Peptides against a protein of PDB entry 3ESW. Designs and how they scored, part 24

Target 1, 322 residues: chain A of PDB entry 3ESW
Amino acid sequence: NNIDFDSIAKMLLIKYKDFILSKFKKAAPVENIRFQNLVHTNQFAQGVLGQSQHLCTVYDNPSWHSIVLETLDLDLIYKNVDKEFAKDGHAEGENIYTDYLVKELLRYFKQDFFKWCNKPDCNHCGQNTSENMTPLGSQGPNGEESKFNCGTVEIYKCNRCGNITRFPRYNDPIKLLETRKGRCGEWCNLFTLILKSFGLDVRYVWNREDHVWCEYFSNFLNRWVHVDSCEQSFDQPYIYSINWNKKMSYCIAFGKDGVVDVSKRYILQNELPRDQIKEEDLKFLCQFITKRLRYSLNDDEIYQLACRDEQEQIELIRGKTQ

## One batch from the design tools (peptide; aimed at target 1 F19)

Design b2_p15_3_s1 (made by RFdiffusion4, then SolubleMPNN; from b2_p15_3, 8 letters changed)
Fold by OpenDDE base, seed 5:
Structure b2_p15_3_s1 (fold): chain B 322 residues (1-322), chain A 15 residues (1-15)
Amino acid sequence: as target 1 above (322 residues)
Amino acid sequence: SLDLELINKYLESLK
């Protein structure tokens, strides 16, 4: 009996597809109870849920995308991308163009567009006066600052002129297109929106140890790629653990189609205790939120995303990006 | 192939 291996493979693929799709069906009552109990009893779980409610959807705003594209020097960006693509891209196919675009956006953002702000310049003394600024503390936003989703305003006094300068920590990325300055939070927030404005699949990665960055899904590399706008970094997930010798416990990625624990990609050494939640509960939480985010997708979309998820899990287990 | 890896993962999940 010639075992028709092709028939067996097709049958297994059908069964696998059905199995995958079954995982993304409406949550069972028991899963809903488990989820509710988890987010009510575990502060870390509640935090992840709260972040997902914002970060997974806030960047999917067409009006914001238009404003971004109108604000950026697209002629310069595409000129530079075309130049780099013309050197090496033709041999690798059209999909590599997007990688060149992301690399140019990293360059453009850091070099031409946005500024790192440890301390603001003095509003009275002008540019390059941050060295004269003394922090006085933080306060709530005023009436104007409150219009731009500002939670905190850092207050600085100029040692030279004695005037007060306010550094509002805006969470409105459209306001950041105007102010063009901030720290890792502002950088990642606006850069995530920028990448989204080019129609890219992007995740916002939150690290518990006070850093944030992006991931972009490269069609050329066929995987999620580390992207840090602060560092002008592309595909360097090791920079935190190895180069910075940073100790970390959790890295959680938030995207429109899912929430994923990506700690294994970034925490290569100096792992801090993962004591905020049980591993099984975190896995369940991320899967449950992901399931909710995908509830309106068709079977083919669900299957394609699930295949991507499985590839990522295999990658994370095998350490292929290390 | 990706398909083989996915199939293997599925088979492992049935254990």
Scores: peptide ipSAE 0.033, ipTM 0.644, DockQ to the pose 0.686
OpenDDE base, seeds 1, 2, 3, 4: peptide ipSAE 0.021, 0.030, 0.034, 0.020; ipTM 0.525, 0.585, 0.593, 0.530; seed 3 fails the geometry check

Design b2_p15_3_s2 (made by RFdiffusion4, then SolubleMPNN; from b2_p15_3, 8 letters changed)
Fold by OpenDDE base, seed 4:
Formats: C-alpha cells, structure tokens, sequence
Structure b2_p15_3_s2 (fold): chain B 322 residues (1-322), chain A 15 residues (1-15)
C-alpha cells in the first residue's frame, strides 16, 4: 500500500491548523471566570491587564503616524539608511533594509532628536541649569498638563534663583515630539510610536524593575529583536542582566497582536523571585489577553500569528537570542 | 511555517 505521504501531510496540516484555530475561538465560560477571578484577586495581573488595554492599541493611530513622519527629518534618516545599506553591499528589496532603518532610527533618536532628562533646566535661569535643581517631590498634573495624559509632575526648585520648575511626565507621545526630553518611559513611549509610524511590528516591553524598551519584529531575522532607544541598542537583550548586572523578575511585551512574557530573553542572571503571580496564571493571563486581541482577525492571520508565537516560545526556551 | 517544516521532517523520518 503506497502510503501517499503528501496526502497525509496535507491532512495533518489541515487538522493542525484547525486545532490551532480552535484555541483562538471565543473563550469558554470557565476561562472567563478564571480570568475575572485572576484580575480581581492578583495585583500583578491587574497591572498587566491595565497596561495591555493601553499599550496594545494606543500606537495604532494613523493620525499619530502622520504627525510623527511630518516631524522627523526623513531625508536625513533615509540618506543615512541608504548609505549604510549600500556600504554593506545589499540590494534594494531585501528584508534587511528594515533592520538598517531601525538602527538609524535608534541613532537619530538618541543623537539628533531626543534628550535624556535626569533633572529639568530651570525655567527662569535657562539652558544647562539642571545641576542647580533640587527635587521637591511629585504632584498631580495641572489643567494644561492633564491635556497630554500626564499622570505625575516632578517638582524641582532652583538653588540659584529659588523658582519652581515643573517636569511633567507626559504619556502623550505627540507631546513628546514637542518636548523632546524625558527618561526611559518617555523615550520608549515615543520611540515605540516612531517605529509603528514606519509600519513596523513593535512591542512595548515593560520590566517590573523600572525599565522599559521595545521589540521589533525583524522580517530578515524572522524573530523579535531587542530595541532600546535609551541605549541606542539593537539586538542586545543581554545588556541589562550582564552589562548592567541588573536584577530582574519580569519582562512583559505588549503588542497589538498579543501580550507575551519575554523574561527569558532578558533575565540571563541575577533573577529576582517571581512571586507576584503563579507562572501558570501569568501564562493563562497573557494567552487570554492575546486571544482577545485576535478576536477580529481571520483564520489565516490567527494561524500565522500562532506560528510566530510558537517560534518565539521555542526561541525563549532554547535561550538562542545570544 | 515551522510547523510545516517539522511535519515534513517528521514524515520524512517515518519513511
């Protein structure tokens, strides 16, 4: 009996696709109950859910993309991309061009566009006066600051003139295009939007130990790539654990198509206790949110994303990001 | 997809 292996393979692929798609159907009542109980009883789960409700969708704004592209020096960016791309002998149309674009955006953003703000300059004394600034604490936003999704305002007193300077921590990335300054939060927020504005697949990575960065899906590398705008870093997930010797417990990636625990990519040593949630519950939570984000997608989109998810999980298990 | 390749490799091993 000549086993038609090709027919069997096709049948298995169909059955496998159907099986994968079945996992992304509307949640069963029991899953909804588990989800509700988890987010009502576990603070970490509440935090992840809250972040997902914002970070997974906020950057998918065509109006914001237009404003970004109008604000950036695109001529300079593409000139530099083309120069480096040509230098390495690549032909036009290769997927690797996007990696060069992201690398140039990292350079441009850090060197030409955005500024690190440890302390603000004194509004009265002018530029390069941050050394004279003493922190007084934090306040809620005023009426003007509140227009730009400001959660906190840091208050500083000038030791020279005695005046108060406000440093609003804006969460509106469009306002950050104007202010062009901040810390890791502002950097990552605006840079995530910048990458999204070029039509890239981007995730926002939240680290519990007070850092944030991006991941970009490289079509050339066929994986999620670490991107840190503060560090001008591309594909260096080890910088936190190894170079900084940072202790970390959780890294969670938030994208339009899902929420993923990416801790294994970044926590290479000095792991802190993962005691905020049960591992099974975190896995369930991320999968449940991911499933919800995909409810409107067609079967082919769901299947392609599921394949990508599987590849990423294999990568994370194998520790191959080095 | 990785799955198609894995299935193909698995089927090749069954041959």
Amino acid sequence: as target 1 above (322 residues)
Amino acid sequence: SLDEELIKKYLEKLK
Scores: peptide ipSAE 0.018, ipTM 0.487, DockQ to the pose 0.207
OpenDDE base, seeds 1, 2, 3, 5: peptide ipSAE 0.017, 0.016, 0.015, 0.017; ipTM 0.496, 0.515, 0.512, 0.494; seed 1 fails the geometry check

Design b2_p15_3_s3 (made by RFdiffusion4, then SolubleMPNN; from b2_p15_3, 8 letters changed)
Fold by OpenDDE base, seed 3:
Order: C-alpha cells, then structure tokens, then sequence
Structure b2_p15_3_s3 (fold): chain B 322 residues (1-322), chain A 15 residues (1-15)
C-alpha cells in the first residue's frame, strides 16, 4: 500500500487550520472570570488594559491620516526614497521599497520636521534660550491647553527676563503637527501616526523604564522591525540593552490586531526583576486582549494573523532578531 | 517550512 504523503500533508494542514481557528472563538465563562479578577486585583494588568484601550485603536483615524499627509512634504520624502531605492539597482523587489520609505521618514522626522525639547525656549527672549530656563514644577492645563488632550504642563522661569514659559505635554498628535517639539512620548506618538498614515502595520512599544518606540511589520523582512524616531533607528533592537546599558523589566507592543510581550527582543542584558505580574498571568492577559481585538475578523484574517504570531514567538525564542 | 513546524506543534498539543 503506497502511502499517499501528499494526501496526509493536506489533511494535517486542514486540521491545523481548524485547531488555530478554534482558539479565537468566543472566550469561555471561566476565561472571562479569570480576566476580570486579574484586572481588578493587579495594577500592572490594569495599566496594560488601559493602554490597550487607547493605543490599539487611536491611530486608526482616516481624518488624522489625511491631515498628516497634507502637512508633510511628500514630494521631498518620495524624491529621497526613489533616490535611495535606485542606488541598490532594484534587485530585491518591490517589498523593499517600504523599508526605504520608513528609513526616509525617520530621517525627515528627526532632521527636517520635529525637535527634541529638554527645556523650552523663553517665549520672551526667543530662540536658543533654553539654557536660561529653570524648572518650577508642573501644573494642570489651562482652558486653551485642555482642548488638545493635555494632562500636564511643565512650568519654567527665565533667568534672564524673569518671565514664565509653559511647556504643555500634549497627547493630541494633530496638535504636535503644529508645535513640532517634545520628548520621547511626543516623538513616538506623532511618529506612530505618521507611519499609520502611509497604510503600514505599526505597533506602539511601551517600556516600563520610561521609554517608548515603534515596531513596523516589514513585508520584505517578513517580521516586526524595531523603529525609534528619537534615535533615527531602524532594526536596532539592541541599542537600549547594549549601547545604552539600560536596565529594563517589560516591553509591551500595542497594535490594532494584538498586544504582545516583546521584552525578549529588547532586554538582552541588565534584566530587572519581573515582579509586577506572574508570567502566566501576563501571557494570558495579552492573549485575551488580542482575542478581543480580532472578534470582528473573518477566518482567513484570523488564520493569517495567527501564523504571523507563531512566527514571531519562534523568532523571540530562538533569538533570530539580527 | 513554517507550516511543518506549526503542524508539529499541533501534533504535540494532541499528546
């Protein structure tokens, strides 16, 4: 009896697809109870849930995408992308063009568009006066600042003229298109929106130790790629642990299709204690939120995303991040 | 292939 190996392989693939799809069905009552208990008893879990409710959906706004594309110098951006793409002789196909686009957006954003603001310039003395600014503390937003999702305003006094300058920490990325300045939070917020405005698959990465960055899904590399707008960095996940010698405990990625613990990609040394939640509970939490984000997707979309998730998990276990 | 590795994981889950 000749074993039909092709028939067996096809049957196994069908059974595997059905098995994967079964995991994304509506949560059992016991899973809902576990989730509710976890987010009511664990502060870290509450924080992850709260962030997911904002970061997973806020950037999927077509009106914001239009405003971004109208604000950027698209002629300059595409001219530079075309120039860099032409240097490599097009040998690697069409999918690599998007990697060149992301690299140019990193350059354009840091060099031409946005500014780092450690301290603001004095509103009275003008440009390059930040060295004369003394911090007085923080306060709540005024009536005008409150229109742009501002939670905190940093207050500075000029040592030269004695006037007060306000530095509002805006969370509205459309306001950041006007102000063109901030720290890692403002940089990552607006840059995430910029990448989304080009139709890219993007995640917002939150680090517990006061840094934030992006991940972009490269169709050319067929994986999630580290992207840091502050550093003009593409595919350098090691910069925090190795170059900065930064100590870290948690890195969590937030996207429209899921929440993923990506700590293994970025925490290569100097690992801090992971004592905020049990590892099993964190894994359950991320899977549960991801399942909820996919409830409206069809079987083919669910299957494709699940295959992507499994590939990422294999990558994270094997340390294949170049 | 990735698919073969995923099938292997599935088979292990049935044990």
Amino acid sequence: as target 1 above (322 residues)
Amino acid sequence: SLELELIEKYLKSLE
Scores: peptide ipSAE 0.039, ipTM 0.637, DockQ to the pose 0.703
OpenDDE base, seeds 1, 2, 4, 5: peptide ipSAE 0.035, 0.030, 0.037, 0.032; ipTM 0.632, 0.657, 0.655, 0.653; seed 5 fails the geometry check

Design b2_p15_3_s4 (made by RFdiffusion4, then SolubleMPNN; from b2_p15_3, 8 letters changed)
Fold by OpenDDE base, seed 2:
Structure b2_p15_3_s4 (fold): chain B 322 residues (1-322), chain A 15 residues (1-15)
Amino acid sequence: as target 1 above (322 residues)
Amino acid sequence: SLDEELIEKYLKSLE
């Protein structure tokens, strides 16, 4: 019998698609039980779930996207992107243009838009007075601060005038468009929203060792790209492990379409013990949450995302980012 | 078909 390789290949593709789609069907009762037991018995799992409930969906707000786009200097941004795109000399089309956009947004955000705040300036003495500020501790938000999803307020006393300055740690990214200052949390929060406002596929990456950043899915590079607004960094996942010599245990990416353990992308050396959860349980947890996030998607969307996920897993295993 | 059965068996092995 002549082997019809084309027929076999077509059949394989069909059956493979069905197989992949079957993994994203409604969770079996046993999976639900396992999930419930895991989040009720493991604090780290509960934390990941809690973060996913916020970070996976909060940035998908069209009203917020409009406010962001109305707030940014789009003329300046696109002027700079167009300028850099023109220098490339390659007809790479819209895909590479988006990489230039993200790079310009990193520049614009750090250089023109947002400010790092170790200590606030004195509200009474004015600008460039942070050196005179002494921390007094933290307290809960007042009635005004509470309107903007403020979890804590850092309190500072001015050594010059003796007045108290409040530094509310706002979690409302729209409020951050006004305040234009913060630390890594505020930077990443607002920058994630900014990237989302341009219609980009973005994930929020949480590191257990007190840092946060973004990932952007580059259609040009056909992979998730490290993006750190604090560092004005694009595609430099090594900066934490290598440049900072940072010790890390977990990096978890939160996006609208999934939750992914991306530790292998960023933890290149100085790995801390991963003792907060069993590896198989973390894998299950991320997959389970991802499955839930995709319940409303059609079969084609699910399949395309599953293919993307597989490519990312291959990348993470191989350590081939470039 | 035999080919279909083999493909299904292969896919099950990927689980």
Scores: peptide ipSAE 0.049, ipTM 0.751, DockQ to the pose 0.108
OpenDDE base, seeds 1, 3, 4, 5: peptide ipSAE 0.000, 0.035, 0.000, 0.036; ipTM 0.339, 0.672, 0.337, 0.684

Design b2_p15_4_s2 (made by RFdiffusion4, then SolubleMPNN; its pose is not in this set)
Fold by OpenDDE base, seed 3:
Structure b2_p15_4_s2 (fold): chain B 322 residues (1-322), chain A 15 residues (1-15)
Amino acid sequence: as target 1 above (322 residues)
Amino acid sequence: DENKKLVEELLEKLK
């Protein structure tokens, strides 16, 4: 009996698609109860939910994308991308152009556009006076600062002139286009918006041990790629664990289409105890939030994203950054 | 032979 493997393969592909789509149907009552109990009883779960409500959707703002594109020197950026793309002889096809764009945006942002601010310059003494600044503490925003999603203001006194300088920690990325300075939070916030403004698939990665970065989905590499604007780093997920010898417990990625525990990509050594939540509950939480983010998508979009998720999970298990 | 492997992989995913 010649087994018609072609017919069997076609039937199995249909059944597999239906099986995958069935996982993204409306949550059962038992899953909703489990979710509610988890976010009410576990502080880490509540924090992940709160972050997802902001980070998964805030950057999908067409008006912000227009403001970004009007503010950046697009002529310089595309000139540099075209120059670097031409050097490689076009051998790798059109999809690699986006990788060159992200690399140029990293260069442009760090070298030409944004500034690291450990301490502010004195407002009275002018540029390069941060060495004379003594921290006095933090306070709430004033009436003007509060307009730009400011949670805290760092206060500094100048040792030379005695004047007070305020360093507001703005969370409004449009205000950051004006101020053009900050630490890892401001860098990652504005750079995430910049990448989104070019129509890219981007995730915001939160590390529990006080660092943040991006991931970009490369169509050329067909995977999520590490991107750190502070370090001008592309595809170097090892820099924290290996180069910095950083100790870490959790890395969570937040995007419009899902929330993913990406700890296995970045925590290569010096792992801290993962004691904030049970592993099974964290997996459930990320899957539940991801399912909710996809409720409005059609069957084809859901299936394509599910295939992408499966490939990422295989990558994270095998440790193969190809 | 390729379709046989595909069928085997799909059967494992459906378990």
Scores: peptide ipSAE 0.022, ipTM 0.507, DockQ to the pose 0.793
OpenDDE base, seeds 1, 2, 4, 5: peptide ipSAE 0.016, 0.017, 0.016, 0.007; ipTM 0.515, 0.506, 0.480, 0.449

Design b2_p15_4_s3 (made by RFdiffusion4, then SolubleMPNN; its pose is not in this set)
Fold by OpenDDE base, seed 1:
Structure b2_p15_4_s3 (fold): chain B 322 residues (1-322), chain A 15 residues (1-15)
Amino acid sequence: as target 1 above (322 residues)
Amino acid sequence: SENLKLVKELLEKLK
């Protein structure tokens, strides 16, 4: 009996696809109960859920994308990308062009567009006066600041002129296109929107130990790539653990198509205790939220994303992100 | 996950 291996292979592929798709069906009642109990009893789980409700969807705003593209110097950006692509890119194919684009956006953002603000300049004394600024503390936003999703305002007094300068911590990324200054939170927030505005697959990565960055899905490299706008860093996930000797416990990536624990990509040494949630419960939580984010997708989209997820999980287990 | 990749790769080679 000539075993029709082709027929068997096709049947196995169909069954495999159906099996994968079955994992993304509507949650069973028992899974809903487990989810509800987890987010009501575990503060870390509640925090991850709360972040997912904002970070997974907020950047998918076509109006914001248009405003970003109208604000950036696209002629300069594409001129620089074309110049770098012309040197080496022709040998590697068209997919590498997007990697050059992301690298130029990192350069442009840090060098030409946005500013790090440890302390603000004095509103009265003008530029390069931050050295004269003394922090007085933080307060709530005023009526004008509240229009731009501001939760906190840092207050500074100028030692030279005695005037008060307010530094609102805006969470509205469109306001950040105007102010063009901030710390890691403002940098990552606006840069995530910028990358999304170019139609890229982007995730926001939250680290429990007070840092945030992006991941970009490179079609050329066929994987998620570390991107830090503050550091002008592309594909250097080791910088925190190795270069900074930073101690870390959790890194969670938030994207439109899922929530993923990416701690294994970034925590290479100096791991802090992961005591905020059981590992099984965190895995369940991320999968449950991811499943909800994909409810509107068709079977082919779900299958393609599931295949990408599997590749990422293998990468994370093998430590081959470098 | 590794077994699943191996199975997938094997299945793709059988196409």
Scores: peptide ipSAE 0.018, ipTM 0.543, DockQ to the pose 0.107
OpenDDE base, seeds 2, 3, 4, 5: peptide ipSAE 0.014, 0.014, 0.017, 0.011; ipTM 0.457, 0.454, 0.525, 0.494; seed 5 fails the geometry check

Design b2_p15_5 (made by RFdiffusion4)
Pose (drawn by RFdiffusion4):
Structure b2_p15_5 (pose): chain A 322 residues (1-322), chain P 15 residues (1-15); non-standard residues A184 YCM
Amino acid sequence: as target 1 above (322 residues)
Amino acid sequence: SSEDEQIEKYLESLS
């Protein structure tokens, strides 16, 4: 009995596919209650549910993608990307070009395109002039800025001239293309959209302890890559936990293809208690949403995606890539 | 390999 593995191996891969295609089916009402309910037992759940709705489908918008592309200096971007591909781009330029592009976009965005804003400059006094602004709080948007999905307008008084500069906080990323300033919040909103506009596979990563950033899929490194525009950072998920020494509890990724707990990629010391939701319930929550996010996908798509997800679980469960 | 990992996961789901 030379036991045939190649037979048994080829078999199983077949059986596995059925197991997978079954998993991403229906929404049998049994687990539906578990969902509709959990979203009332727990607000961390409603939190994730709400954000999934604002953040997964939103950046897939051709109208927007085009405007961003019109607006960005593609000649400049692609020239530099090409210049860096010139100083050899790995023996296997095996979709490595895509990585060089993301890196250059980070540079352009930071060094060139967008600008940080703690307190705003005075609208009437010069440009470099923010530290003589004392804030008078926040309030609702006026008629004009109401168009751009704004909730809060921070207003400031200029002690040198008396005029009041205002700093609306927009969510319409197309509006940010114009204003070209802000904090992680909008830096990240626009940068996610920018990444999506090059057709990249992109995600919005949310840290409960007030920071947001991106994840991009590098076909070259065939895994998700951490991208933080504010820090012009490429593959440095440790940056928060170690370099900054920031204490963190949860990290959640959002995208068109799914919602995934990516904590393990980032919270690699200074771990805070994860005391917000039964860990079993969180797994369920993401799975149910990811499953819901895929009813209209076909079998080949449902499967290839589920494998990428699995590849990721092993990466996170373990301590490394591969 | 990836194929082995998928087979192991499937066999564990039968247990």

Design b2_p15_5_s1 (made by RFdiffusion4, then SolubleMPNN; from b2_p15_5, 7 letters changed)
Fold by OpenDDE base, seed 4:
Formats: C-alpha cells, structure tokens, sequence
Structure b2_p15_5_s1 (fold): chain B 322 residues (1-322), chain A 15 residues (1-15)
C-alpha cells in the first residue's frame, strides 16, 4: 500500500491548523471566570491587564503616524539608511533594509532628536541649569498638563534663583515630539510610536524593575529583536542582566497582536523571585489577553500569528537570542 | 511555517 505521504501531510496540516484555530475561538465560560477571578484577586495581573488595554492599541493611530513622519527629518534618516545599506553591499528589496532603518532610527533618536532628562533646566535661569535643581517631590498634573495624559509632575526648585520648575511626565507621545526630553518611559513611549509610524511590528516591553524598551519584529531575522532607544541598542537583550548586572523578575511585551512574557530573553542572571503571580496564571493571563486581541482577525492571520508565537516560545526556551 | 517544516521532517523520518 503506497502510503501517499503528501496526502497525509496535507491532512495533518489541515487538522493542525484547525486545532490551532480552535484555541483562538471565543473563550469558554470557565476561562472567563478564571480570568475575572485572576484580575480581581492578583495585583500583578491587574497591572498587566491595565497596561495591555493601553499599550496594545494606543500606537495604532494613523493620525499619530502622520504627525510623527511630518516631524522627523526623513531625508536625513533615509540618506543615512541608504548609505549604510549600500556600504554593506545589499540590494534594494531585501528584508534587511528594515533592520538598517531601525538602527538609524535608534541613532537619530538618541543623537539628533531626543534628550535624556535626569533633572529639568530651570525655567527662569535657562539652558544647562539642571545641576542647580533640587527635587521637591511629585504632584498631580495641572489643567494644561492633564491635556497630554500626564499622570505625575516632578517638582524641582532652583538653588540659584529659588523658582519652581515643573517636569511633567507626559504619556502623550505627540507631546513628546514637542518636548523632546524625558527618561526611559518617555523615550520608549515615543520611540515605540516612531517605529509603528514606519509600519513596523513593535512591542512595548515593560520590566517590573523600572525599565522599559521595545521589540521589533525583524522580517530578515524572522524573530523579535531587542530595541532600546535609551541605549541606542539593537539586538542586545543581554545588556541589562550582564552589562548592567541588573536584577530582574519580569519582562512583559505588549503588542497589538498579543501580550507575551519575554523574561527569558532578558533575565540571563541575577533573577529576582517571581512571586507576584503563579507562572501558570501569568501564562493563562497573557494567552487570554492575546486571544482577545485576535478576536477580529481571520483564520489565516490567527494561524500565522500562532506560528510566530510558537517560534518565539521555542526561541525563549532554547535561550538562542545570544 | 515551522510547523510545516517539522511535519515534513517528521514524515520524512517515518519513511
């Protein structure tokens, strides 16, 4: 009996696709109950859910993309991309061009566009006066600051003139295009939007130990790539654990198509206790949110994303990001 | 997809 292996393979692929798609159907009542109980009883789960409700969708704004592209020096960016791309002998149309674009955006953003703000300059004394600034604490936003999704305002007193300077921590990335300054939060927020504005697949990575960065899906590398705008870093997930010797417990990636625990990519040593949630519950939570984000997608989109998810999980298990 | 390749490799091993 000549086993038609090709027919069997096709049948298995169909059955496998159907099986994968079945996992992304509307949640069963029991899953909804588990989800509700988890987010009502576990603070970490509440935090992840809250972040997902914002970070997974906020950057998918065509109006914001237009404003970004109008604000950036695109001529300079593409000139530099083309120069480096040509230098390495690549032909036009290769997927690797996007990696060069992201690398140039990292350079441009850090060197030409955005500024690190440890302390603000004194509004009265002018530029390069941050050394004279003493922190007084934090306040809620005023009426003007509140227009730009400001959660906190840091208050500083000038030791020279005695005046108060406000440093609003804006969460509106469009306002950050104007202010062009901040810390890791502002950097990552605006840079995530910048990458999204070029039509890239981007995730926002939240680290519990007070850092944030991006991941970009490289079509050339066929994986999620670490991107840190503060560090001008591309594909260096080890910088936190190894170079900084940072202790970390959780890294969670938030994208339009899902929420993923990416801790294994970044926590290479000095792991802190993962005691905020049960591992099974975190896995369930991320999968449940991911499933919800995909409810409107067609079967082919769901299947392609599921394949990508599987590849990423294999990568994370194998520790191959080095 | 990785799955198609894995299935193909698995089927090749069954041959």
Amino acid sequence: as target 1 above (322 residues)
Amino acid sequence: SLDEELIKKYLEKLK
Scores: peptide ipSAE 0.018, ipTM 0.487, DockQ to the pose 0.236
OpenDDE base, seeds 1, 2, 3, 5: peptide ipSAE 0.017, 0.016, 0.015, 0.017; ipTM 0.496, 0.515, 0.512, 0.494; seed 1 fails the geometry check

Design b2_p15_5_s2 (made by RFdiffusion4, then SolubleMPNN; from b2_p15_5, 5 letters changed)
Fold by OpenDDE base, seed 5:
Structure b2_p15_5_s2 (fold): chain B 322 residues (1-322), chain A 15 residues (1-15)
Amino acid sequence: as target 1 above (322 residues)
Amino acid sequence: SFDLELIEKYLESLK
């Protein structure tokens, strides 16, 4: 009996598709109860939920995308991308163009557009005066600063002129297009918006140990790619654990289509205790939020994203990006 | 008839 393996494979694929689609239906009452109990009893779960409510949707703003594209030197960016693509890209196909674009955006952002700010320059003494600045502490925003989603303002005194300079920690990425400076939070916030403005699939990665970065879904590599604007880094997930010798416990990725624990991609050594939540509860939480984010998608979109999710899980288990 | 459990087990084995 020649087992028709092709017919079996087709049948398995149909069954698999139906199974996947069934997982993304409305949550059962028992799942809702579990979710509600988890977010009411576990502080880490509350934090993940709170972050998802902001980070998964805030960057999907067409008005912001237009402002970004009007602000950036697109002629310079595309000139540089075209130049690099002309060298090597023709052999690899059109999908590699987006990888060159992301690499150029990393270069442009760090070298030409945005600045790292440990301490602000003195508003009275002018540029390159940050060395003269002494921190006095932090306070709430004033009436003007509060217009730009400012949570805190760092206060500095100039040792040269004695004047006070305010460094508002703006969370409005449009304001960051004006200020052109910040730390990892401001860098990642604005750079996430920039990538989204080019129509790319992007996730915001939150690390519990006080760092943040992006992931971009490369159609060329057919996977999520580490992107750190602060480091001008593309596809170097090891830099934190290995190069920095950073100790980490959790890395959570937030995107429009899902929330994913990506700790396995970045925590290669010096793992801190994962004691904030049970592993099964974290997995459930991320899946539950992801399911909610996909409620409005059609069956084909759900299936495509689910295939991508499974490929990522296989990648994370096999350590293929390590 | 291949059931969903066989597909799941196969997928789990790939993980």
Scores: peptide ipSAE 0.032, ipTM 0.507, DockQ to the pose 0.121
OpenDDE base, seeds 1, 2, 3, 4: peptide ipSAE 0.016, 0.025, 0.020, 0.018; ipTM 0.488, 0.582, 0.540, 0.495; seed 2 fails the geometry check

Design b2_p15_5_s3 (made by RFdiffusion4, then SolubleMPNN; from b2_p15_5, 6 letters changed)
Fold by OpenDDE base, seed 4:
Order: C-alpha cells, then structure tokens, then sequence
Structure b2_p15_5_s3 (fold): chain B 322 residues (1-322), chain A 15 residues (1-15)
C-alpha cells in the first residue's frame, strides 16, 4: 500500500491549523491565573507587560503615519531607493524593493534627518556648545514637556554662561519629528514610527542592557531583519555581541502581532545571567501577550502568524541558515 | 521545509 505521504502531510497540516486555532481561541482560566500571578510576582514580567501595552500598539496610528510622510523628504528618499534599486538590475514590483527602502531610510535618518545628542547645546550660547555642558541630573517634566509624553528631563549647566539647559527625553515620536535629536531611545522610537508609516511590519527590540533597535519583516528574505537606526545597520544582529563586545541578557521584540524573546539572535557571546525570570515563564508570558494581541484576528491571520512564529523559532534555534 | 517542521511540532504537541 503506497502510503500517500503528501496526503498524510496535508491532513496533518489541517489538524495542526485546527489545533493552533483552538489554542488561540481558548483562554484557559488556568492561563489567566498563571499570567496574573507572574506579572504580580515578577518585576521583569511586569516590565515586559508594561512595555507591550505601549510598544505593541502605539505605532499603529494612521494620523501619525500621515504626519511622518508629510515631514520626510519623500522625493529624496524614493530617488535614492530607485537609484540603488536600478543599479542592481531588479525589476519593479519585487519584494526586495522594501529592503532598499529600509536601507535608504536608515541612511536618510542618520545622515540627513536626525542627530545624536549626547549633551544638548546651551540654549543661551547657541549651536555647537554641548562641550560646555555639565550634567546636573534629571527631573520630572514641566507642564509643557509633559504634553509630549516626557518621562524624564536631563538638566545641564553651561560652564561658559552658567545657564541651565533642559534636555527633555520625549517619548512622543511626533515631537521628535520637530526636535530631530536624541539618543538610542529617541532614535529607535521615531525610526520605528517611520518604518510603520511606510506600511512595514516592524518590531521594537528592547535590550535590558540599555539599548534599543528595530526589526523589520522582509518579505524578500522572509524573516525578521535587524535594523538599527543609530548604527545605520541592516541585517547585522552581531554588531552588539561581536563588534561592541557587549554583554547582554535579554532582547525582547514588541510588535502589533506579538512579543518575542529574540535574545538568541543578538546574544552571540558574552551572555549575562538570565536570572530575571524563569525561561519557561518568559516563554509563557510572551505567548500569552501574543495571544491577546491576536484575539481580534481571523483564523487565517492567526494561522499565518503562527507559521511565521514557528519559522522564527526555528531560525533562532538553528542560527541563520546561511 | 516549514511544513515538515510544523508537522513535527504538531506531533510533539500530541504527546
């Protein structure tokens, strides 16, 4: 009896789809209890939840997308994309065009649009005076700064004129379109919104060791791609562990469709102890939040995302299949 | 293939 392996495979895939769908639709009371207990007892879990409540949804704002697109030099961007795309002999309509777009957005953002701000310039002395600035500490936002989701304001004194300059750490990415300066937080925040404004699938990656970056889902590469606006880096997840020799413990990706521990993509050496949460509990937490984010999706969307999740997990376990 | 891995995963979940 010739076992029709193709028929069996198809049947198993159908059953798998049904299984996945059943898992996503049923909120088991036990899972809710476990989740509640975890976020109430584990500070790291609470932090991940808190970040997910903001980062997973905040960038899905059509009004913000419009403002971004109106603010960027789209003519320059697309001119450069088209130029580089044409050099490589690609046909129009290929999925690879979006990779060229992201690469140009990285260039444009770092070279033309946004500025790194280690220290602010003195408000009194003017431009190129940051060298004269001494940090005095941080304080809460004033009434004006608080309008732009400012959690902290860094305070600096000018050594030349003695005046105080405030550097508000704005979390409102629309305000960052105006200020056009910041550190890794501001860079990643605004750049995440920029990528989202082009209709791209983007995740915000939080590293516990005080860095943040993006991931973009490349339809051409059929995977999540490392994107760091500060570094003008595309598909270089190794830069932190290898080039910087950075020690890291956790990298968590936050997107509209889920929360994923992506530590294995970025922590290639010098791993710090992962002692903030049990691995099983972190996995459960990310899955639980992901499930909640997908509650409104249809069965086909849920299944497609589950397949994508599995592909990513395989990638993370096996390493980059070169 | 992705399909093979999905099948493997399903079989693991059935255990």
Amino acid sequence: as target 1 above (322 residues)
Amino acid sequence: SLEEELIKKYLEELK
Scores: peptide ipSAE 0.223, ipTM 0.840, DockQ to the pose 0.833
OpenDDE base, seeds 1, 2, 3, 5: peptide ipSAE 0.040, 0.145, 0.118, 0.094; ipTM 0.704, 0.793, 0.776, 0.753; seed 2 fails the geometry check

